# Peptides against a protein of PDB entry 6B4J, part 232

Target 1, 315 residues: chain A of PDB entry 6B4J
Amino acid sequence: DITMQWYQQLQDASMQCVLTFEGLTNSKDSQAKKIKMDLQKAATIPVSQISTIAGSKLKEIFDKIHSLLSGKPVQSGGRSVSVTLNPQGLDFVQYKLAEKFVKQGEEEVASHHEAAFPIAVVASGIWELHPRVGDLILAHLHKKCPYSVPFYPTFKEGMALEDYQRMLGYQVKDSKVEQQDNFLKRMSGMIRLYAAIIQLRWPYGNRQEIHPHGLNHGWRWLAQILNMEPLSDVTATLLFDFLEVCGNALMKQYQVQFWKMLILIKEDYFPRIEAITSSGQMGSFIRLKQFLEKCLQHKDIPVPKGFLTSSFWRS

## One batch from the design tools (peptide; made by RFdiffusion4, then SolubleMPNN)

Design b1_p27_4_s3
Fold by OpenDDE base, seed 2:
Structure b1_p27_4_s3 (fold): chain B 315 residues (1-315), chain A 27 residues (1-27)
Amino acid sequence: as target 1 above (315 residues)
Amino acid sequence: DESRKELEEWTEELEKKAEEERKKAEE
């Protein structure tokens, strides 16, 4: 399975990255610990500052992240911080930055869907300049949300229930599994972030270059989902999230092919979702149904709420 | 066998919770 091979390659690369900076993370030296904390803050704080307030502020954040990744000193917490402070500093920062982007999907986008776009455009722009960060974003995303690959983890004989739950993307703390609503909320946030990343380009970059992980991956994702058996509540939820965020972009890119795909979803795949939908899961089902029906009726996919406009970039 | 049983129970709990939420939404 090519998809699973790709998944595994990214996970292996992520694991190798962790091993590479293990010396920094496990150091007992006080100076090394300080450097680690400074680098971690420098990598993560700018991402947490991403907002929908002004394009100028977003550019400042982007420039700061790019400067840090380029080995330039940046101001963080009143200190000058550089990845050159430690031989493992760059690998550590790339990993933590990628992790933070995915975490913003999991937390911020989950609570505020419109936040997907400013986060995604920064992530996309950084990915263009720093492809390793992009690979690490995928690795973190795939691990937390296997549905972003997509694949459904399978229960293996002898596996602990908690381990299986974690593989499915559930948080398990103190032998208590996460509530389904919270789980779906987090998964939705990550899928929405991903759907935004694959369609957005940093406006101040070289637009002549091909998107490092563009809409072709969105098309692949849809095709793969349709080739899988639907999961109760999960498939209806995430398919809606994905189409709401990137459906307009896919429509523009693939035209007639997209509409054929959408008809296939409505006529062939949707009944399969219905067949596995319980009475308690009707919310996500109805939402997907209404979305598909509206889009087919109007022969249009609306631009998602929160999409960055030209006016945003002039602010 | 025990892990499979736990998985089934967990799935049933999730389905039950989903059904309860639906009933609340219909009220």
Scores: peptide ipSAE 0.007, ipTM 0.293, DockQ to the pose 0.014; fails the geometry check
Fold by OpenDDE base, seed 5:
Structure b1_p27_4_s3 (fold): chain B 315 residues (1-315), chain A 27 residues (1-27)
Amino acid sequence: as target 1 above (315 residues)
Amino acid sequence: DESRKELEEWTEELEKKAEEERKKAEE
């Protein structure tokens, strides 16, 4: 399976990256520990500062991240920090930055859906300039949310139940699996972030270049989802999340083909979702139903709430 | 399933178009 090969390749690259900076992470030297902490803060704090408030602030954050990745010194915590402080500094920063972007999907976007857009546009812009960060974003995303690939992890003989639950994307702490609602909320945040990344371009970059991971990957994702058996509650939730965020962009890009796909979802795939939906899980199903019906009736998908406008970039 | 076949065909067509657009942008 080409999709599984791609998944594994990205995971292998991520693991290799971790091994590369192991010397920095495992060092007992006080100076190395200080450098590690400074680099980690420099990589992650700017991402946490991303907000929907002003385009000018977003540009400052982008410039800081880009400067750090470019080997330039940046101010963090009142200190000058550079990836050149350690030979493994760049790999470490790229990994931690990518991890933080996905974490913002898992946490911030999960609780505030509109946050997807400013985070995604920064991630997309950084990905254009630093392809390795993009690959690591995918690796982190795929590991936390296998549905973003998409694939459904299988239980293997001899596997512990907790390990299988983790493979499915559940958090398991002290032998307690997270509640389904919390799980779906986190998965939704990550899918929404992904759906935003594939459609957004950093406005201050070279827009003549092709998007490094554009809407064609969104189409692929939909195609793969539709070729899979639906999962109870999961498929209805994530399909809605994806279409709500990037449906308008897909409609504009693929036009007639998009509408054919949407009809296929409504007529062929939706009944399959219904067949596996229990009475207690009707919320996600009904939401998807209403969305599809509205879009088909109006022959339009609305621009998602929180989409960045020209006025945002002038602020 | 005819629907799956159609979806696969559409996917292949779109991937081909995307690749063609990528090549044009590199020229």
Scores: peptide ipSAE 0.019, ipTM 0.549, DockQ to the pose 0.743
Fold by OpenDDE base, seed 3:
Structure b1_p27_4_s3 (fold): chain B 315 residues (1-315), chain A 27 residues (1-27)
Amino acid sequence: as target 1 above (315 residues)
Amino acid sequence: DESRKELEEWTEELEKKAEEERKKAEE
């Protein structure tokens, strides 16, 4: 399966990255520990500062991240920090930065859906300039949310239940599995972030370049989901999340082909979702139903709430 | 151009699968 090969390739690349900076992370030297912590803060704090408030602030954050990745010194915690402080500094920062973007998906976007857009546009812009960061974003995303690939992990003989639950994307702490509602909330956040990344371009970059992971991957994602058996509650939830965030962009890009796919979803795939939906899961099902019906009736998909406008970039 | 061709191929596969499912439901 080409999709699984791609998944594995990204995971292998991520693993190799971890091995590359293992010397920095496992060092007992006090100076190395200090450098590690400084680099970690420099990589993650700017991402946590991303907000919907002003485009100018977002540009400052972007410039800071780009400067750090370019080997330039940046101010972090009142200190000058550079990836050149350690030979493994760049690999470490790229990994931690990518990890933080995905964490913002599972935490911030999960709680505030509108936060997807400012985070995604920064991630997209950084990805364009630093392809390795993009690959690492995908690797982290795929590991935490296999539905973003998409695939459904299977239980293998001899596997521990907790390991299987983790493969499915559940958090397991002290032998307690995460509640379903919290799980779906985190998965939704990550899918929404992904759906935003594939459609957004950093407005201050070279627009002549092709998006490194554009809407064609959104089309692929939908096609792959439709080729899979629906999973109870999960498929209805994430399909809605995806279409709500990037449906308008897909409609504009693929036009008639998009509508054919949407009709296929409504007529052929939606009944399959219904057949596996229990009474306790009707919320996600009804939400998807209403969305599809409204879009087909109006022959339009609305621009998602929180989409960045020209006025945002002038602020 | 190659990305569009891949997308068309995927769309055709989806249509084929939908048709196969319809035939099974009529049996």
Scores: peptide ipSAE 0.018, ipTM 0.505, DockQ to the pose 0.062
Fold by OpenDDE base, seed 1:
Structure b1_p27_4_s3 (fold): chain B 315 residues (1-315), chain A 27 residues (1-27)
Amino acid sequence: as target 1 above (315 residues)
Amino acid sequence: DESRKELEEWTEELEKKAEEERKKAEE
């Protein structure tokens, strides 16, 4: 399976990255610990500052992240911080930055869907300039949300139930599995962030370059989902999230082909979702149904709420 | 790229299925 090979390659690259900066993370030296903390803050704080307030502020955040990744000193916590402070600094920062982008999907976007767009446009722009950060974003995303690949983890003989639950993307703390609603909320946030990344370009970059992970991956994702058996509640939820965020962009890009796919989803795949949907899971099912029916009836997919406009970039 | 070819082939299959479903709905 080519998809699983790609998944494994990204996970291997991520693991190799962790091994590369292990010396920095495991150091008992006081100075090394300080450098690690400073680099971690420098990598993650700017991402947490991303908001829908102003395009100018977003540009400042982007420039700060790019400067850090370029080996330039940046101000963080009242200190000058640079990846050159440690030989493993760049790898560490790239990993932590990528992890933070995915965490913003898992946390911020999960709670505030509109936050997907400003986070995604920064992530996309950084990915264009720093491809390794993009690969690490995918690796973190895939590990936390296997449905973003997509694949469904399988239970292996001898596996602990908790480990299987974690593979499925559930959080398990103190032998208690995460509630289904919280799980779906986190997965939704990550899928929405991904759907935003694949369609957005940083407006101040070289527009002549091809998107490093563009809408063709959205098409691939849909194709792969439709070739899989639906999962109860999960498929209906995430398919809606994905189409709500990037459906308009896919419609514009693929035109007639997109509508053919949407008809196939409604007429062929949707009944399969219905067949596995219990009475207690009707919320996600009904939401997807209404979305598909509305889009097909109007022959249009609306621009997602929170999409960044020209006025945002002039602010 | 083999992945692109597979996607193209799959897209063609989807288009065919979608067209078949459309015809059934018109009947």
Scores: peptide ipSAE 0.018, ipTM 0.506, DockQ to the pose 0.067

Design b1_p27_4_s4
Fold by OpenDDE base, seed 2:
Structure b1_p27_4_s4 (fold): chain B 315 residues (1-315), chain A 27 residues (1-27)
Amino acid sequence: as target 1 above (315 residues)
Amino acid sequence: SEAREWLKKELEKIEEEAKKKEEEAAE
């Protein structure tokens, strides 16, 4: 399976990255520890500052992240910080930056869906300039949300239940599995972030270049999901999240083919979801059904709430 | 169904395009 090979390749690259900066992370030297903490803050704080407030502020954040990744000194916590402070500094920063983008999907976007767009446009712009950060974003995303690949992890003989739950993307702490609602909320945030990344371009970049991970990957994701048997609650939830965020963009790009896909969802896939959905889980399915039926009726997919407008970039 | 057959063809196309991109990147 080409998709699984790609998944594994990204995980291997991510693991190799971790091994590369292990000297920095495992150092007992006080100076190395200080550098590590400074680099970690420099990589992650700007991402946490991303907001829907102003395009000018978003540009400042982007420029700071790009400067850091380019080996230039940046101000962080009142200190001058550079990836050149340690030979492993760049790899460490790229990894932590990518991890933080995915974490913002998992936390911020999960709670505030409109936050997907400003985070995604920065991530997309950084990915254009720093492809390795993009690969690491995918690696982190795929590990936390296998449904973003997509694949559904299977229970293997001899596997501990907790390990299987973790593979499914559940958090397990002190032998307690995460509640289903919290799990779905986190998965939704990550899928929404991904759906935003694949459609957004940084407006101050070279727009003549091809998007490094564009809507063709969204089309692939959708086709693959629909070729899989649905999971109870999960598939209906994430399919809704994905279509709500990037359905308009997919409609514009794929036109007639997109509408064929929506008809397939309604006529072929809904019965499959319904067959596995309990009465207590009907909420997610009903939401998806209502959304899709409305879109088919109107022959339109609405622009998602929080989509960045020209007025945002002028602020 | 006709819809499922269409989906299969679309998946085949996606795979072919992916393979082509990998080949082009290796050159």
Scores: peptide ipSAE 0.604, ipTM 0.929, DockQ to the pose 0.259
Fold by OpenDDE base, seed 1:
Structure b1_p27_4_s4 (fold): chain B 315 residues (1-315), chain A 27 residues (1-27)
Amino acid sequence: as target 1 above (315 residues)
Amino acid sequence: SEAREWLKKELEKIEEEAKKKEEEAAE
């Protein structure tokens, strides 16, 4: 399966990256520990500062991240920090930056759906200039949300239940599994972030280049999800999240083919979701159904809330 | 169903396009 091969390649690249900077992470030297902490802060703090407030602020954050990845010194915590402070500094920063973008999907976007767009446009712009960061974003995303690949992890003989739950994307702390509502909220945030990344381009970049991971990957994801047997509650939730965020962009790109896909969802896929959905879990399915039926009725998908306008970039 | 056959054809196109891009990246 080409999709599973791609998944494995990204996981292998991520694992290799971790091995490359292991010397920095495992060092007992006080100076190396200081460098590690300074680099980690320099990589992650700018991402946490992303907001919907002003386009000018996003530009400053972008420029700071790009400068750091380019080997230039940046100010972080009142100190000058550079990836050149350690031979493994660049690999470490790329990994931690990518991890932080996915974490913002998992936490910030999960709680505030509109936050997907400013985070995604920065991530897309950084990915365009730093392809390795993009691959690491995918690797982190796929590991936390296998449904973003998409695939549904299966229980294997001899596997511990907790390990299977973690493979499914659940958090397990002190032998307690995460509640289904919190799990779905986190998965939703990550899918929404992904759906925003594939459609957004940094407005100050070279517009002549192809998007590094564009809407064709959204079309692939949608087609693959619909070719799989649905998972109870998960498939309906994530399909809604995906279509709400990138459905308008897919409609514009794929036109007649997009509407054929929506008809397929209504006529072929809804019965399959309904067949596996208990009466207590109908909420996610009803939400998806109502959204899709409205889109088909109006022959339009609305622009998602929080979509970045020209006025945002002038602020 | 006709809809599923259409979806299968779309998946085949997606796979073909992916293979072509991989070949172009390897050259």
Scores: peptide ipSAE 0.609, ipTM 0.930, DockQ to the pose 0.269; fails the geometry check
Fold by OpenDDE base, seed 4:
Structure b1_p27_4_s4 (fold): chain B 315 residues (1-315), chain A 27 residues (1-27)
Amino acid sequence: as target 1 above (315 residues)
Amino acid sequence: SEAREWLKKELEKIEEEAKKKEEEAAE
């Protein structure tokens, strides 16, 4: 399967990246530890500062991240920090930056859906200039949310239940599995972030260039999900999240084909979701159903709440 | 169903496009 090969290639690249900077991460030297911490902060703090407040502030954050990745010194925690401080500094920063973007999907977007757009536009712009960061974003995303690939991890003979739960994206701490609501919330945040990334371009870049991971990947994701058997609660939740965020963009790009896909979801896929949905899980299905019925009735998908407007970039 | 057949054809197109891009990137 080409999709699984792609998944594995990204995971392998991510693992190789970790091995490359292992010397920095495992160093007992006090200076190396300091450099590591400074680089980690320089990579992650700007991402945590992303907000919907002003386009000018978002540009400052972008420029800082880009400068760091370009080997230029940046101010972090009152210090000048550069990836050139250690031979493994660039790989480490790229990995930690990518990890942080996905973490913002998992945490910030999960709690505040509108936060997907400012995070995604920065991620997209950085990906355009630094393709390796994009690959690492995908690797982190796929590992935490296999449904973003999409694939459904299977239980293998001899596998511990906890390991299977982790493969499914659940957090397991002290032999306690994460509650389903928290799990779905995190998965939703990551899918929403992904759906935003694939449609957004950094406005100060070369807009004539092809998006490094554009809406064609969204179309692929949707087609693949619909060709799979649904998972209870998960499929309905994530399909809604995805379509709410990027449905308008997909509609504009794929037009008649997009509407064929929505009809397929309603007429062919809904019965399959409903058949596996318990009474306690009907909420996610009902939400998806109502959304699609409204979209089909109006022959329109609304622009998602929090979508960045021209006025945002003038602020 | 006709809808499922359409979806399969769409997936085939997606796969073909992906292969083409990989070939173009290897040249």
Scores: peptide ipSAE 0.607, ipTM 0.929, DockQ to the pose 0.273; fails the geometry check
Fold by OpenDDE base, seed 3:
Structure b1_p27_4_s4 (fold): chain B 315 residues (1-315), chain A 27 residues (1-27)
Amino acid sequence: as target 1 above (315 residues)
Amino acid sequence: SEAREWLKKELEKIEEEAKKKEEEAAE
C-alpha cells in the first residue's frame, strides 16, 4: 500500500531527525541546555502568537519563523537566537516548529475552529520555503492522528492495551485513557488544521509554484476514507470536520467528481456508518448527514467560518 | 455497486498520478 509506505517513510524521517539532534537534547553542558531552551522558545512562541486579529501581525510572525529557519538571528525572550549556535540547531528547530503546529491543531483549533486558517496559512507558507518542516508536520500529525493518513491502527498480538490506545491517538496517563469527547475534540482540531493547510497559500510567496501539499492530497484522503470500513463515531466526526473546512475548495477544484463523491457518501457510506453507530453516538452521524443533505440540496458547500479574506490581509 | 467501481477507478488514478510525480522527482 503506497499510503502506508508514505506514512512509514515520514515516521522514519522524523525518527532520524530526533536522532540527529540527540546530542543537543541529551547534553549535560549548561551552555548547550541554554541554547536548546532558547531555540525551543524561538521556534514555538511565534506559532503560539498566531491569531485572527490582523494580517500584518501574521506577516511579522511568518517573517520571524522564516528568518530563524534561514539561519538569521531572531529576538526571543530578550535574547538574540540563531540556529547556528549549535550544529544540530536547525534540525531541532524544524522538528519543534513542526510539532508546535500540530499541537496548535490539537489544542487551539480543537477549542476554536476558526483558528485553523491563520495557523494553516503560516504553516503552508513555511512549508513552501522549508519542505523538511512540512514533512515533519505530516509525521507529527500522522503519529497523533492516524486518521489523517488515513488508517485505523489494529491491535497486534502481545501488545499492551495502553499502547494500542496510544496508537489510536488516545492520551493515556497513569493507566487512565482519555475520555472519548476529549479525544474526538483533539482529532477534530488536527483534521481541521490539515484541511486548511492543503487549500491555503501564503499570499506573499511565489504564487507560480505548485502548492507543496495541495488539494490533491485532500482528494486522496477523502477517497481513501471512503474505501475503508468506518470506525464508530470517529469516521463520522472527522469526515464532517474535513468537509466543513475544505469541502468548498474541493467542490471548486473537482466539480462534477466532487459531487459524485458526495453522492457516494450519502448512498453507499452512510448505511455503513449507521450500522456501526450506537444510539449514544448518533449525534456525530446526524450532524454529518444533515450537512451533506443540505449541501446536496443546494448544490453548494459554504465557505467555512474564519476563512481569510482580502480585508484580513489589509489589516 | 457502480459507485464503488467509480471509487476504485478514482483511487487507481490517484496512485498513477503519485507514481508519475515520484518518477519526475527522481529525474
Scores: peptide ipSAE 0.586, ipTM 0.924, DockQ to the pose 0.277

